# Peptides against a protein of PDB entry 6FBK, part 15

Target 1, 90 residues: chain A of PDB entry 6FBK
Amino acid sequence: EDTGVRVELAEEDHGRKSTIALRLWVEDPKKLKGKPKDNGAIEFTFDLEKETPDEVAQEMIESGFFHESDVKIVAKSIRDRVALIQWRRE

## One batch from the design tools (peptide; aimed at target 1 A41 V56)

Design b2_p18_3_s3 (made by RFdiffusion4, then SolubleMPNN; from b2_p18_3, 7 letters changed)
Fold by OpenDDE base, seed 2:
Structure b2_p18_3_s3 (fold): chain B 90 residues (1-90), chain A 18 residues (1-18)
Amino acid sequence: as target 1 above (90 residues)
Amino acid sequence: MEKLVETERRTFRVTPKP
């Protein structure tokens, strides 16, 4: 499913740390329910062992990056990328 | 120019789109 939100590694991942740097941005705003602030690219760290995509997405909503109605789509975009990264680490 | 948004859990670095 194309969420319209793109998430990529902000740095090379060598599978050595549980924490990774991610970059997230809106690629297709029409797929979002609310009107995104469209801040540009958002870079942040994510702990693969201790954190969840839903928690980070909620932080973004609370910070005003996205409308609350889009928390799940944002979380999914992060989840899908994180899953891919974890699979590559196997 | 980048902007930093701080939360209790992390820092979000925002880079405006070109």
Scores: peptide ipSAE 0.763, ipTM 0.939, DockQ to the pose 0.811
OpenDDE base, seeds 1, 3, 4, 5: peptide ipSAE 0.762, 0.762, 0.762, 0.762; ipTM 0.938, 0.938, 0.938, 0.938

Design b2_p18_3_s4 (made by RFdiffusion4, then SolubleMPNN; from b2_p18_3, 6 letters changed)
Fold by OpenDDE base, seed 2:
Structure b2_p18_3_s4 (fold): chain B 90 residues (1-90), chain A 18 residues (1-18)
Amino acid sequence: as target 1 above (90 residues)
Amino acid sequence: MVKEVKTEKRTFTVTPKP
């Protein structure tokens, strides 16, 4: 589903390592409950083997990027992209 | 101007919206 939050690879994925670079940004702020600080695109690493979308989303909330009520939507956005990346690797 | 936000686990690099 369309979460209003877009997540893409920030670097080319050769499928060699578990760590990937992602880029996340708000595409449709109206789909978020809180008013996100539209700072722009957020780039970060994500370990496919050790980390979970929920944990990273929580980090973003704690960092002030998103409202606490949007943790699940942010996590879902990351999860959906990660799933696509993993499926492509298989 | 790129902004960095560091957490205990990682660094978030923010590229301002044009």
Scores: peptide ipSAE 0.755, ipTM 0.935, DockQ to the pose 0.758
OpenDDE base, seeds 1, 3, 4, 5: peptide ipSAE 0.754, 0.755, 0.755, 0.755; ipTM 0.934, 0.934, 0.934, 0.934

Design b2_p18_4 (made by RFdiffusion4)
Pose (drawn by RFdiffusion4):
Structure b2_p18_4 (pose): chain A 83 residues (1-30, 38-90), chain P 18 residues (1-18)
Amino acid sequence: EDTGVRVELAEEDHGRKSTIALRLWVEDPKDNGAIEFTFDLEKETPDEVAQEMIESGFFHESDVKIVAKSIRDRVALIQWRRE
Amino acid sequence: KKKREFKVMSLEELEEEK
């Protein structure tokens, strides 16, 4: 399927960086803006950041697993491109 | 745990940066 939540890199991926800057926005919901944040790959969880975005007023409380996966896919996509 | 910071911008600003 598709999530409709786009999560991309914010800064050039340099490798061997334990923290990465990400940008998240929505195109299909099936603030209306971009959300930039940092993510620690070895420590922080996509579910944790998703909940913070919940507790910050971006999405609904039960919409957490959806946003958590969208972030997770980008983290996965970055690490696979990191071989 | 540290408080997280979220930077919020418009989609037009994002498109200009890209």

Design b2_p18_4_s1 (made by RFdiffusion4, then SolubleMPNN; from b2_p18_4, 5 letters changed)
Fold by OpenDDE base, seed 2:
Structure b2_p18_4_s1 (fold): chain B 90 residues (1-90), chain A 18 residues (1-18)
Amino acid sequence: as target 1 above (90 residues)
Amino acid sequence: RKKRTFKVMSLEELEKRL
């Protein structure tokens, strides 16, 4: 499902590190229940071994980037991209 | 647990990196 939130690699992935740099931004704000804080992109490091999309999404909410009602849609966006990255590493 | 670092990039900055 198209969440309206896009997540991409912010760096080239050589499949060597457990940590990756991701970039997240809103492509379609209509699919969010709340209004996002800003229209920029958020870059962050994600540890493929230690972290979960839900945890990162929750931290984004706590930081005020998104409304709490959108935590699951944000988490799904991260999850979907992370899954693709992991599959490509196989 | 330390607070996660989020770097916010403007559209202008993103365009420069394309």
Scores: peptide ipSAE 0.598, ipTM 0.871, DockQ to the pose 0.815
OpenDDE base, seeds 1, 3, 4, 5: peptide ipSAE 0.597, 0.597, 0.567, 0.598; ipTM 0.870, 0.870, 0.853, 0.870; seed 1 fails the geometry check

Design b2_p18_4_s3 (made by RFdiffusion4, then SolubleMPNN; from b2_p18_4 with K2E E16K E17R K18L)
Fold by OpenDDE base, seed 5:
Structure b2_p18_4_s3 (fold): chain B 90 residues (1-90), chain A 18 residues (1-18)
Amino acid sequence: as target 1 above (90 residues)
Amino acid sequence: KEKREFKVMSLEELEKRL
C-alpha cells in the first residue's frame, strides 16, 4: 500500500555495513492524518541490526516532523524500504 | 534519551547532489 511517504537510499548500499543512509519525504500529504512540516527531505542513518522503523518514526515525531497520529504510517514507509534493502542484500 | 540527528534537505540541495 502507498503510504504517501517515500524512503530511499541516500547513498549506495554495498551490503557491507550494518548502517545505511536514508532519505525520507512526503510525496502525498493526503495520506497522512496530521499535517507534516513542509520540508524537502529528511536524511538520517539507520542501523539495520540495532534499530527498528517504529523507533525511528517515533523519534521523528519527537523532533516535530510528523504528528503522533502518523507514527505508524511513517514507520511502515521506513519498514518497507528497509525490508527491500535487506531482501536485495541476501 | 539521546536525540537522533536528522538532516533537513531542501529541494535545491537535493538537486545539487544529482
Scores: peptide ipSAE 0.613, ipTM 0.878, DockQ to the pose 0.739
OpenDDE base, seeds 1, 2, 3, 4: peptide ipSAE 0.607, 0.610, 0.610, 0.611; ipTM 0.875, 0.878, 0.878, 0.878

Design b2_p18_4_s4 (made by RFdiffusion4, then SolubleMPNN; from b2_p18_4 with M9L E17R K18L)
Fold by OpenDDE base, seed 5:
Structure b2_p18_4_s4 (fold): chain B 90 residues (1-90), chain A 18 residues (1-18)
Amino acid sequence: as target 1 above (90 residues)
Amino acid sequence: KKKREFKVLSLEELEERL
């Protein structure tokens, strides 16, 4: 399902580190219940072993990037990309 | 709780990195 939120690697992944750099941006704001800030993209580090998409999404809400009602859709977008990255690593 | 670091990029900055 298209969440309207895009998540991509911000740098090449060589599958050596447990941390990856991700870039997230809103591609289709209509998919979100709230009104996200009009930013180009948000870059952040994600630890594949210690962190979860839901935790990161919640932190994005706390930082004011998204409305609380969109935490799950944001988490899903991160989860889908992380899963893809992990699948490719194996 | 430790505050996560988020780097906000403008569209221009994003284009420069592509």
Scores: peptide ipSAE 0.633, ipTM 0.886, DockQ to the pose 0.757
OpenDDE base, seeds 1, 2, 3, 4: peptide ipSAE 0.628, 0.628, 0.630, 0.629; ipTM 0.883, 0.883, 0.885, 0.884

Design b2_p18_5 (made by RFdiffusion4)
Pose (drawn by RFdiffusion4):
Structure b2_p18_5 (pose): chain A 83 residues (1-30, 38-90), chain P 18 residues (1-18)
Amino acid sequence: EDTGVRVELAEEDHGRKSTIALRLWVEDPKDNGAIEFTFDLEKETPDEVAQEMIESGFFHESDVKIVAKSIRDRVALIQWRRE
Amino acid sequence: KKKREFKIRDLEEVKEEL
């Protein structure tokens, strides 16, 4: 399927960086803006950041697993491109 | 833990950067 939540890199991926800057926005919901944040790959969880975005007023409380996966896919996509 | 910061930006600007 599709999530409709786009999550992309914010800064050039340099490798061997334990923290990465990400940008998240929505194009299909099935603030209306971009959300930039940092993510620690070895420590922080996509579900943790998703909940913070919940507790910050971006999405609904039960919409957490959906946003958590969208971030997770980007983290996965960055590490696969990192071989 | 430290509090996380979320930077909210204009989406058109973000799309042009990408």

Design b2_p18_5_s2 (made by RFdiffusion4, then SolubleMPNN; from b2_p18_5, 7 letters changed)
Fold by OpenDDE base, seed 2:
Structure b2_p18_5_s2 (fold): chain B 90 residues (1-90), chain A 18 residues (1-18)
Amino acid sequence: as target 1 above (90 residues)
Amino acid sequence: REKRVFKVLDLEEVLAEL
């Protein structure tokens, strides 16, 4: 399902590190229940071994990027991209 | 836990890079 939130690698992934740099931005704001404070791309690191999309999404909420009602859609967008990255590493 | 670092980038620049 299209979350309206896009997540891409901020760097080339050679499958060497457990930590990757990601960029997340709103592609379709209509998919969100709340209004994000920004229209930029959020860059952050994600540890494939230690962190979860839900945790990172929650931290984004706490930082004020998204409304709490959109935590799951944000988490899903991260999860979906992370899954693709992990599958490509096989 | 330490607060996660989030960096906000200009979207136009990000899209141009893709």
Scores: peptide ipSAE 0.747, ipTM 0.930, DockQ to the pose 0.898
OpenDDE base, seeds 1, 3, 4, 5: peptide ipSAE 0.744, 0.745, 0.571, 0.741; ipTM 0.929, 0.929, 0.844, 0.928; seed 1 fails the geometry check

Design b2_p18_5_s3 (made by RFdiffusion4, then SolubleMPNN; from b2_p18_5, 8 letters changed)
Fold by OpenDDE base, seed 2:
Structure b2_p18_5_s3 (fold): chain B 90 residues (1-90), chain A 18 residues (1-18)
Amino acid sequence: as target 1 above (90 residues)
Amino acid sequence: REKRVFRVLDLEEVLEAL
């Protein structure tokens, strides 16, 4: 399912670090229940071995970027990108 | 846990760099 939220690498991934830099932004706001705080791209680091998409999504909500009703869609967008990155590392 | 750092970037600049 297309979440309407896009997540991309903020750097080239050579599969050497457990941490990666990601950028997340809304492509289709109609897919969200709430209204995002801004229309920018959110850059953050993600530890592929220690962190989870749900944790990061929750932290984004707590920081005010998204409404709590959209935590799962945000988490899914991160999860899908992370999975793709991990598959490419195989 | 320490609060996560989030950096907000201009979307137009990000899209142009893709």
Scores: peptide ipSAE 0.742, ipTM 0.929, DockQ to the pose 0.904
OpenDDE base, seeds 1, 3, 4, 5: peptide ipSAE 0.742, 0.742, 0.720, 0.741; ipTM 0.929, 0.929, 0.920, 0.929; seeds 1, 3 fail the geometry check

Design b2_p18_6 (made by RFdiffusion4)
Pose (drawn by RFdiffusion4):
Structure b2_p18_6 (pose): chain A 83 residues (1-30, 38-90), chain P 18 residues (1-18)
Amino acid sequence: EDTGVRVELAEEDHGRKSTIALRLWVEDPKDNGAIEFTFDLEKETPDEVAQEMIESGFFHESDVKIVAKSIRDRVALIQWRRE
Amino acid sequence: STRTVTSKSGREFTVHVF
């Protein structure tokens, strides 16, 4: 399927960086803006950041697994492109 | 427009409002 939540890199991916800057926004909901944040690959969880975005007023409380996966896919996509 | 949101954990979200 599709999530409709777009999560992309914020800074050029340099490799061997344990923390990456990401940008998240929504195009299909099936603040209406972009959310930039940092993510620690070896430590932080997509679910943790999703909950923070919940507790920060971006999405509904039960919409956490959906946003967590959208971030998770980008983290996965960055590491697969990192071989 | 932009704003910054600080989470309970101290994380900062920079929001660019469309």

Design b2_p18_6_s1 (made by RFdiffusion4, then SolubleMPNN; from b2_p18_6, 9 letters changed)
Fold by OpenDDE base, seed 2:
Structure b2_p18_6_s1 (fold): chain B 90 residues (1-90), chain A 18 residues (1-18)
Amino acid sequence: as target 1 above (90 residues)
Amino acid sequence: SERVVVSKSGKRFRVTEL
Protein backbone atom coordinates (compact mmCIF):
# COMPACT_ATOMS: atom_id res chain seq x y z
CA GLU B 1 0.00 0.00 0.00
CA ASP B 2 1.38 3.36 -1.08
CA THR B 3 0.92 5.83 1.75
CA GLY B 4 2.37 8.76 -0.14
CA VAL B 5 4.95 9.11 2.60
CA ARG B 6 8.53 8.01 2.01
CA VAL B 7 10.85 6.76 4.72
CA GLU B 8 14.49 5.91 4.07
CA LEU B 9 17.67 5.39 6.03
CA ALA B 10 19.39 8.70 6.68
CA GLU B 11 22.62 6.88 7.49
CA GLU B 12 24.11 3.56 6.50
CA ASP B 13 22.91 0.73 8.71
CA HIS B 14 25.66 -1.62 9.80
CA GLY B 15 23.28 -3.71 11.84
CA ARG B 16 25.29 -3.27 15.00
CA LYS B 17 23.12 -0.87 16.97
CA SER B 18 19.52 -0.93 18.09
CA THR B 19 19.09 2.61 16.79
CA ILE B 20 18.81 3.71 13.17
CA ALA B 21 18.60 7.10 11.50
CA LEU B 22 15.56 7.73 9.32
CA ARG B 23 14.45 10.41 6.89
CA LEU B 24 10.75 10.92 6.22
CA TRP B 25 9.03 13.14 3.65
CA VAL B 26 5.75 13.46 1.78
CA GLU B 27 5.92 12.24 -1.78
CA ASP B 28 2.21 12.43 -2.59
CA PRO B 29 0.31 14.95 -0.45
CA LYS B 30 -2.99 13.92 -2.05
CA LYS B 31 -2.92 10.77 0.03
CA LEU B 32 -2.97 12.74 3.26
CA LYS B 33 -6.11 14.20 4.77
CA GLY B 34 -4.35 17.27 6.10
CA LYS B 35 -1.69 19.57 4.77
CA PRO B 36 1.79 18.96 6.18
CA LYS B 37 3.30 21.88 8.06
CA ASP B 38 6.59 21.71 6.22
CA ASN B 39 7.59 20.79 2.71
CA GLY B 40 10.77 19.05 3.67
CA ALA B 41 12.38 15.95 5.04
CA ILE B 42 12.25 15.03 8.70
CA GLU B 43 15.27 13.24 10.11
CA PHE B 44 15.14 11.37 13.38
CA THR B 45 16.57 8.39 15.21
CA PHE B 46 14.50 5.30 15.81
CA ASP B 47 15.25 2.87 18.61
CA LEU B 48 14.27 -0.58 17.39
CA GLU B 49 13.97 -1.84 20.95
CA LYS B 50 12.26 1.04 22.73
CA GLU B 51 10.17 2.93 20.19
CA THR B 52 7.17 2.05 18.05
CA PRO B 53 5.97 3.56 14.76
CA ASP B 54 2.71 4.64 16.36
CA GLU B 55 4.41 6.45 19.22
CA VAL B 56 6.84 8.26 16.95
CA ALA B 57 4.06 9.19 14.53
CA GLN B 58 2.03 10.57 17.42
CA GLU B 59 4.98 12.69 18.49
CA MET B 60 5.23 14.08 14.97
CA ILE B 61 1.56 15.02 15.03
CA GLU B 62 1.85 16.64 18.43
CA SER B 63 4.88 18.54 17.17
CA GLY B 64 2.74 19.90 14.35
CA PHE B 65 4.23 18.11 11.36
CA PHE B 66 1.03 16.40 10.29
CA HIS B 67 -2.69 16.58 10.90
CA GLU B 68 -4.00 14.29 13.62
CA SER B 69 -6.10 12.42 11.08
CA ASP B 70 -2.94 11.23 9.33
CA VAL B 71 -1.25 9.61 12.31
CA LYS B 72 -1.94 6.09 11.08
CA ILE B 73 -0.63 6.83 7.59
CA VAL B 74 2.60 8.19 9.03
CA ALA B 75 2.91 5.30 11.45
CA LYS B 76 2.42 2.77 8.66
CA SER B 77 5.11 4.40 6.56
CA ILE B 78 7.59 4.17 9.41
CA ARG B 79 6.54 0.62 10.26
CA ASP B 80 6.95 -0.61 6.71
CA ARG B 81 10.45 0.81 6.41
CA VAL B 82 11.53 -0.45 9.81
CA ALA B 83 10.33 -3.93 8.91
CA LEU B 84 12.38 -3.92 5.72
CA ILE B 85 15.46 -2.79 7.60
CA GLN B 86 15.07 -5.49 10.21
CA TRP B 87 14.56 -8.14 7.54
CA ARG B 88 17.78 -7.05 5.85
CA ARG B 89 19.62 -7.44 9.13
CA GLU B 90 18.71 -11.14 9.26
CA SER A 1 17.90 25.48 5.56
CA GLU A 2 17.22 23.26 8.53
CA ARG A 3 15.74 23.51 11.98
CA VAL A 4 15.26 21.21 14.93
CA VAL A 5 11.96 20.50 16.60
CA VAL A 6 11.92 18.85 20.00
CA SER A 7 8.85 16.89 21.03
CA LYS A 8 7.37 16.97 24.50
CA SER A 9 9.20 13.74 25.29
CA GLY A 10 12.46 15.26 24.13
CA LYS A 11 12.74 13.50 20.80
CA ARG A 12 14.58 15.54 18.19
CA PHE A 13 13.28 16.00 14.67
CA ARG A 14 15.50 17.78 12.18
CA VAL A 15 13.63 19.40 9.32
CA THR A 16 15.40 20.08 6.05
CA GLU A 17 13.71 21.98 3.24
CA LEU A 18 13.34 20.14 -0.04
Scores: peptide ipSAE 0.808, ipTM 0.955, DockQ to the pose 0.910
OpenDDE base, seeds 1, 3, 4, 5: peptide ipSAE 0.806, 0.807, 0.806, 0.806; ipTM 0.954, 0.954, 0.954, 0.954

Design b2_p18_6_s2 (made by RFdiffusion4, then SolubleMPNN; from b2_p18_6, 9 letters changed)
Fold by OpenDDE base, seed 4:
Structure b2_p18_6_s2 (fold): chain B 90 residues (1-90), chain A 18 residues (1-18)
Amino acid sequence: as target 1 above (90 residues)
Amino acid sequence: EEKVVTSKSGKEFRVTIL
């Protein structure tokens, strides 16, 4: 499903680290229930061993990036990208 | 414009506003 939220690698992944650098931004705001605070890209690290998409998404909401009603769509976007990255590492 | 936002857990989010 197209969440309207894009998540991509911010850095080349050589499959050597347990952490990856991600970049997230809204591509289709119509798919969100709320209106994002800013129109920009968010870069952050993601620890494949310690962090979860749901927890990171929740932190983004609490930080004011997205409306609380969009936590699941943001989490899904992160989850889907992380899964793809992990599959490519195999 | 670039801004760094730190979550309550200390996680940093770097924002590039277009």
Scores: peptide ipSAE 0.799, ipTM 0.953, DockQ to the pose 0.924
OpenDDE base, seeds 1, 2, 3, 5: peptide ipSAE 0.798, 0.799, 0.799, 0.799; ipTM 0.952, 0.953, 0.953, 0.952

Design b2_p18_6_s3 (made by RFdiffusion4, then SolubleMPNN; from b2_p18_6, 11 letters changed)
Fold by OpenDDE base, seed 3:
Formats: sequence, C-alpha cells, structure tokens
Structure b2_p18_6_s3 (fold): chain B 90 residues (1-90), chain A 18 residues (1-18)
Amino acid sequence: as target 1 above (90 residues)
Amino acid sequence: EEFEVVSKSGKVFRVTKL
C-alpha cells in the first residue's frame, strides 16, 4: 500500500550496527488526512533493537510534524522500510 | 536550511527544508 510517505536510508547500511539513519518525507500529501507541518525531509536515527515504528511516529506527531490522524500511515511507512532493510541484511 | 527538533523523550529530528 502506498502511504504517500517515503522513507529511505540517510546513510549507507553495512549491517554492523543496531542503529540506522533514516530520512522521511511526504511524497504524496493527498494520502494524508492532515497537512504536514513542513514540506521538508526529516532525518533521524532508528534503533532496530529498542525502537518501534509506532513509537517514533507518535513522537513525530507530538513534535507537530504530522496530524494526529496520520500516525498509523507514518508508522507503516517507517515499518515497511525497516523491514526491507532488515531483509537486505540477511 | 535545516534545524533540529527534539521530542519529549529526547529523540532528535533533523529537518531539512528543500
């Protein structure tokens, strides 16, 4: 499912660390229920062992990046990318 | 231009406006 939110590696992943650097941005705002705060990209570290897409998404909402009603699509976008990264590590 | 936003839990988000 296309969430309209893109998530990519911000740095090359050598599969050696439990943390990865991600970059997230809105590609299709029509997919969002609310309008995003900014039209830029958000970079952040994601700990594969300690953090969850839902928690990080919630933090983004609380920080004002997205509307509360879009927490799930943001979380899904992160989750889907993380899954792909983990599969590539295998 | 870029700036940082720190969440309530202390997580840092670096925002880049293109």
Scores: peptide ipSAE 0.806, ipTM 0.956, DockQ to the pose 0.868
OpenDDE base, seeds 1, 2, 4, 5: peptide ipSAE 0.802, 0.801, 0.801, 0.802; ipTM 0.954, 0.954, 0.954, 0.954

Design b2_p18_6_s4 (made by RFdiffusion4, then SolubleMPNN; from b2_p18_6, 10 letters changed)
Fold by OpenDDE base, seed 2:
Structure b2_p18_6_s4 (fold): chain B 90 residues (1-90), chain A 18 residues (1-18)
Amino acid sequence: as target 1 above (90 residues)
Amino acid sequence: SEKVVETKSGKRFTVRIL
């Protein structure tokens, strides 16, 4: 499912750490219910052992990056990318 | 440009405007 939100590795993943660096940005704003505050790429670390897509997405909402109604879309985007990264590690 | 946002939990988000 295309969420309109892109999530990619911001740094090369060597598969040795539980943390990864991600870059997230809106590719298709029409798929979001609200209007993102900024038109840019958000870079952040994601701890595969301690964090969840929902929690990180919620933090982004609270930080004002996205409208509260889009929390699940953002979370899904992160989740889907993380799943792919973990798959490649195996 | 670049903007850094820190959450209440201490997580950092770096925004690079496109």
Scores: peptide ipSAE 0.776, ipTM 0.943, DockQ to the pose 0.923
OpenDDE base, seeds 1, 3, 4, 5: peptide ipSAE 0.775, 0.776, 0.775, 0.776; ipTM 0.942, 0.943, 0.942, 0.943

Design b2_p18_7 (made by RFdiffusion4)
Pose (drawn by RFdiffusion4):
Structure b2_p18_7 (pose): chain A 83 residues (1-30, 38-90), chain P 18 residues (1-18)
Amino acid sequence: EDTGVRVELAEEDHGRKSTIALRLWVEDPKDNGAIEFTFDLEKETPDEVAQEMIESGFFHESDVKIVAKSIRDRVALIQWRRE
Amino acid sequence: KREFKVHNKEELEEIKEE
């Protein structure tokens, strides 16, 4: 399927960087803006950041697994492109 | 705590053009 939550890199992916800057926004909901944040690949969880975005007033409380996966896909996409 | 930088709709359109 599709999530409709776009998550992309914020800074050029340099590799061997344990923290990455990401940008998240929504195009299909099936603040209305972009959300920039940092993510630690070996430590932080997509679900943890999703909940923070919940507790920060971006999405609904039960909309956490959906946003967590959208971040997770980007983290996965960055590491696969990192071979 | 974590810091979230929020960009508005106009800044989002610029970001999408990147």

Design b2_p18_7_s1 (made by RFdiffusion4, then SolubleMPNN; from b2_p18_7, 11 letters changed)
Fold by OpenDDE base, seed 2:
Structure b2_p18_7_s1 (fold): chain B 90 residues (1-90), chain A 18 residues (1-18)
Amino acid sequence: as target 1 above (90 residues)
Amino acid sequence: MRVFRVLDAAELEKLLAE
């Protein structure tokens, strides 16, 4: 499912540490219910062992990057990318 | 509080073009 939100590695992943650097941006704003505050990108560190996509998405909402109605779609975009990264590590 | 680094559209475009 295309969420319209793209998440990619912001740095090379050598599969050595539990943290990864991610870059998130809106590729198709029409997929979101709210209008993003910025059309750039957001970079952040994600701990594969301690953090969850839903919590990070909620923090993005609290920071004002997305409307609360889009928390699930943002979380899904992060989750999907994280899953791919983890599968590649295995 | 989580640290978020914000890139503007121009910066993103530059990265995507690389």
Scores: peptide ipSAE 0.717, ipTM 0.926, DockQ to the pose 0.855
OpenDDE base, seeds 1, 3, 4, 5: peptide ipSAE 0.711, 0.716, 0.711, 0.716; ipTM 0.925, 0.926, 0.925, 0.926

Design b2_p18_7_s2 (made by RFdiffusion4, then SolubleMPNN; from b2_p18_7, 6 letters changed)
Fold by OpenDDE base, seed 2:
Structure b2_p18_7_s2 (fold): chain B 90 residues (1-90), chain A 18 residues (1-18)
Amino acid sequence: as target 1 above (90 residues)
Amino acid sequence: MRKFKVLNKEELEKLKKE
């Protein structure tokens, strides 16, 4: 499902580190229930072994980037990208 | 507290062209 939130690698992934740099931005704000901050993108490090998309999404909400009602859609966008990255590493 | 780097729209558009 298209969440309207896009997540991409912010750096080349050589499949060696457990951490990856991700870039997240809103492509279609209409698919969000709340109104996100008017930013370009958010970059962050994600630990494939220790962290979860839901945790990161929660932290984004706490930081004020997204409305609480959109925590799951944000988490899904991260989850979907992380899954693809992990599959490509196999 | 998680560290987030915020990019502006111009920066993002430049990156999309790469």
Scores: peptide ipSAE 0.720, ipTM 0.925, DockQ to the pose 0.857
OpenDDE base, seeds 1, 3, 4, 5: peptide ipSAE 0.719, 0.717, 0.713, 0.718; ipTM 0.924, 0.924, 0.921, 0.924

Design b2_p18_7_s3 (made by RFdiffusion4, then SolubleMPNN; from b2_p18_7, 7 letters changed)
Fold by OpenDDE base, seed 1:
Structure b2_p18_7_s3 (fold): chain B 90 residues (1-90), chain A 18 residues (1-18)
Amino acid sequence: as target 1 above (90 residues)
Amino acid sequence: MREFRVLNAEELEELLAE
């Protein structure tokens, strides 16, 4: 599924630590709120051992970056990228 | 509260140019 939300590594991953830096942007400006609406890119860290995509997505909504109706789309986009990163580490 | 950094327009343009 093409969520319209893109998530990438914001740093090189050497597979040495559980925390990674991610970069997220949305192709549809209507899905953006607040400051990200200007250009649409957000960077953040994600702990592969302690955190979940749903938790991070909820925090983004609470921070005012997205509408509540888009939380699952955001979570899915993060989850898909995190899965790829985990697979590459093995 | 989780830290989220919003990229500025210049940073985004540089990334898109790569």
Scores: peptide ipSAE 0.611, ipTM 0.866, DockQ to the pose 0.720
OpenDDE base, seeds 2, 3, 4, 5: peptide ipSAE 0.584, 0.606, 0.604, 0.598; ipTM 0.869, 0.865, 0.866, 0.861

Design b2_p18_7_s4 (made by RFdiffusion4, then SolubleMPNN; from b2_p18_7, 8 letters changed)
Fold by OpenDDE base, seed 4:
Structure b2_p18_7_s4 (fold): chain B 90 residues (1-90), chain A 18 residues (1-18)
Amino acid sequence: as target 1 above (90 residues)
Amino acid sequence: MRKFIVLDKEELEKLKKE
């Protein structure tokens, strides 16, 4: 489902390495329980073999980008994009 | 501690047009 949080590749994916660059931003803040920081986007690396969307989402909460109540919706947005990337690599 | 790069809204809008 539409989480209101968008995640895209921040670089071209050649399907060669396990680490990818992602860009995350809020498209629809009404879908979040808390109020996120009013910024443009967050870019970060994600290791497809070692990291999980839930752990990255937790780190975003700890960094103050989102409210704790939104950890699962943020994680879902990352998970959905990562799944698409993985499927396209097959 | 994870490294996060923060872009402002103007930067994002530029990237969305690419």
Scores: peptide ipSAE 0.700, ipTM 0.913, DockQ to the pose 0.876
OpenDDE base, seeds 1, 2, 3, 5: peptide ipSAE 0.697, 0.698, 0.698, 0.700; ipTM 0.912, 0.912, 0.912, 0.913

Design b2_p18_8 (made by RFdiffusion4)
Pose (drawn by RFdiffusion4):
Structure b2_p18_8 (pose): chain A 83 residues (1-30, 38-90), chain P 18 residues (1-18)
Amino acid sequence: EDTGVRVELAEEDHGRKSTIALRLWVEDPKDNGAIEFTFDLEKETPDEVAQEMIESGFFHESDVKIVAKSIRDRVALIQWRRE
Amino acid sequence: MTLIKLDLKTKKVEREEI
């Protein structure tokens, strides 16, 4: 399927960086802006950040697993491109 | 567009209209 939540890198991926900057926004919902944040790959969880975005007023409380996966896919996509 | 910067440690949210 598709999530409709786009999560992309914010800074050039340099490798061997335990923390990455990310940008998240929505194009299909099936603040209306971009959200930039940092993510620790070895420590922080996509679900944890998703909940914070919940507790910060970006999405609905039960919309957490959906945003968590959208972040997770980007984290996965960055590490696969990291081989 | 609204650019939002979220600091997870401080839980600080900064919004900027562009």

Design b2_p18_8_s1 (made by RFdiffusion4, then SolubleMPNN; from b2_p18_8, 7 letters changed)
Fold by OpenDDE base, seed 3:
Structure b2_p18_8_s1 (fold): chain B 90 residues (1-90), chain A 18 residues (1-18)
Amino acid sequence: as target 1 above (90 residues)
Amino acid sequence: MKLIRFDRKTKEVTVEEI
C-alpha cells in the first residue's frame, strides 16, 4: 500500500547498532487527510529493538508535524521501512 | 529543500536548507 509518505535511511546501515537515523517526507499529500505543517524531510532516530512506529508517529503528531487523523498512515510508512531494514540485516 | 531535525528526546526542532 502506497501511503504517500516516504521513509528512508539517513545514514548507511552497517547492521551493527540498534539506533538508526531515518528521514520521512510527504511524497503525495493527497493521501493524507490533514495538511502537514512543513514541506521538508524530517530526520529522526529510531531504535529498532526498543521503539515502535506507532509511538514515533504519535510524537510527530504531538509536535505538530501531522494532523492526528494521519497518525496511522505515518506509523505505517515508518513500519514498512523498518521492516525492510530488518530484513536486509538478516 | 528543508531538512528538519527532530530530536525525539528533547522535542527540539532545527531546520536546515539543503
Scores: peptide ipSAE 0.811, ipTM 0.961, DockQ to the pose 0.856
OpenDDE base, seeds 1, 2, 4, 5: peptide ipSAE 0.811, 0.811, 0.811, 0.811; ipTM 0.960, 0.961, 0.960, 0.960

Design b2_p18_8_s2 (made by RFdiffusion4, then SolubleMPNN; from b2_p18_8 with L3I E14T I18V)
Fold by OpenDDE base, seed 2:
Structure b2_p18_8_s2 (fold): chain B 90 residues (1-90), chain A 18 residues (1-18)
Amino acid sequence: as target 1 above (90 residues)
Amino acid sequence: MTIIKLDLKTKKVTREEV
């Protein structure tokens, strides 16, 4: 499923630590219900052991980066990328 | 492009144009 939101590694992943630097940005704004506040890429640290995509997405919304109606699509984009990263680590 | 560094714990935001 194309969420219109891209999430990529902001650093090389050596699979050694539980935290990873991610970069998230809107690739296709038409896929979102709301209009993102910024057009830039959001760079953040994600803890693979302690954080969840849903919580992170919610925090981004609370910070005003996305409309509340897009929480699930943002969370999904993070989840999908994290899943790929974890899969590659195995 | 703009990089928005977000600290999810503190909600601190820094913007950088690269």
Scores: peptide ipSAE 0.725, ipTM 0.944, DockQ to the pose 0.849
OpenDDE base, seeds 1, 3, 4, 5: peptide ipSAE 0.725, 0.724, 0.722, 0.724; ipTM 0.944, 0.944, 0.944, 0.944

Design b2_p18_8_s3 (made by RFdiffusion4, then SolubleMPNN; from b2_p18_8, 6 letters changed)
Fold by OpenDDE base, seed 4:
Structure b2_p18_8_s3 (fold): chain B 90 residues (1-90), chain A 18 residues (1-18)
Amino acid sequence: as target 1 above (90 residues)
Amino acid sequence: MKLIRLDLETKKVTVEEV
């Protein structure tokens, strides 16, 4: 499933911390809200033990980066990347 | 390209041109 949202590691993951740095960018500029419509990337930390993709996506919307209609797309993109990271840690 | 650093706890945003 191509959501049009890309999420990657912003740092090398050594599997030592519960917190990881992620980078998110949107391929479709229409999915971006506000001034940063030049395909800017959002860099953020994600706590693998305390946070959920849905909660993080909601916070990004409340911060004004995405439309509410795209919350599930953003959450899924984060979830899919986090799942891969957790898989590699095993 | 803009790099937007978001602290989800504080909701502080910093923007850097890269």
Scores: peptide ipSAE 0.388, ipTM 0.857, DockQ to the pose 0.851
OpenDDE base, seeds 1, 2, 3, 5: peptide ipSAE 0.289, 0.386, 0.288, 0.379; ipTM 0.788, 0.857, 0.788, 0.852

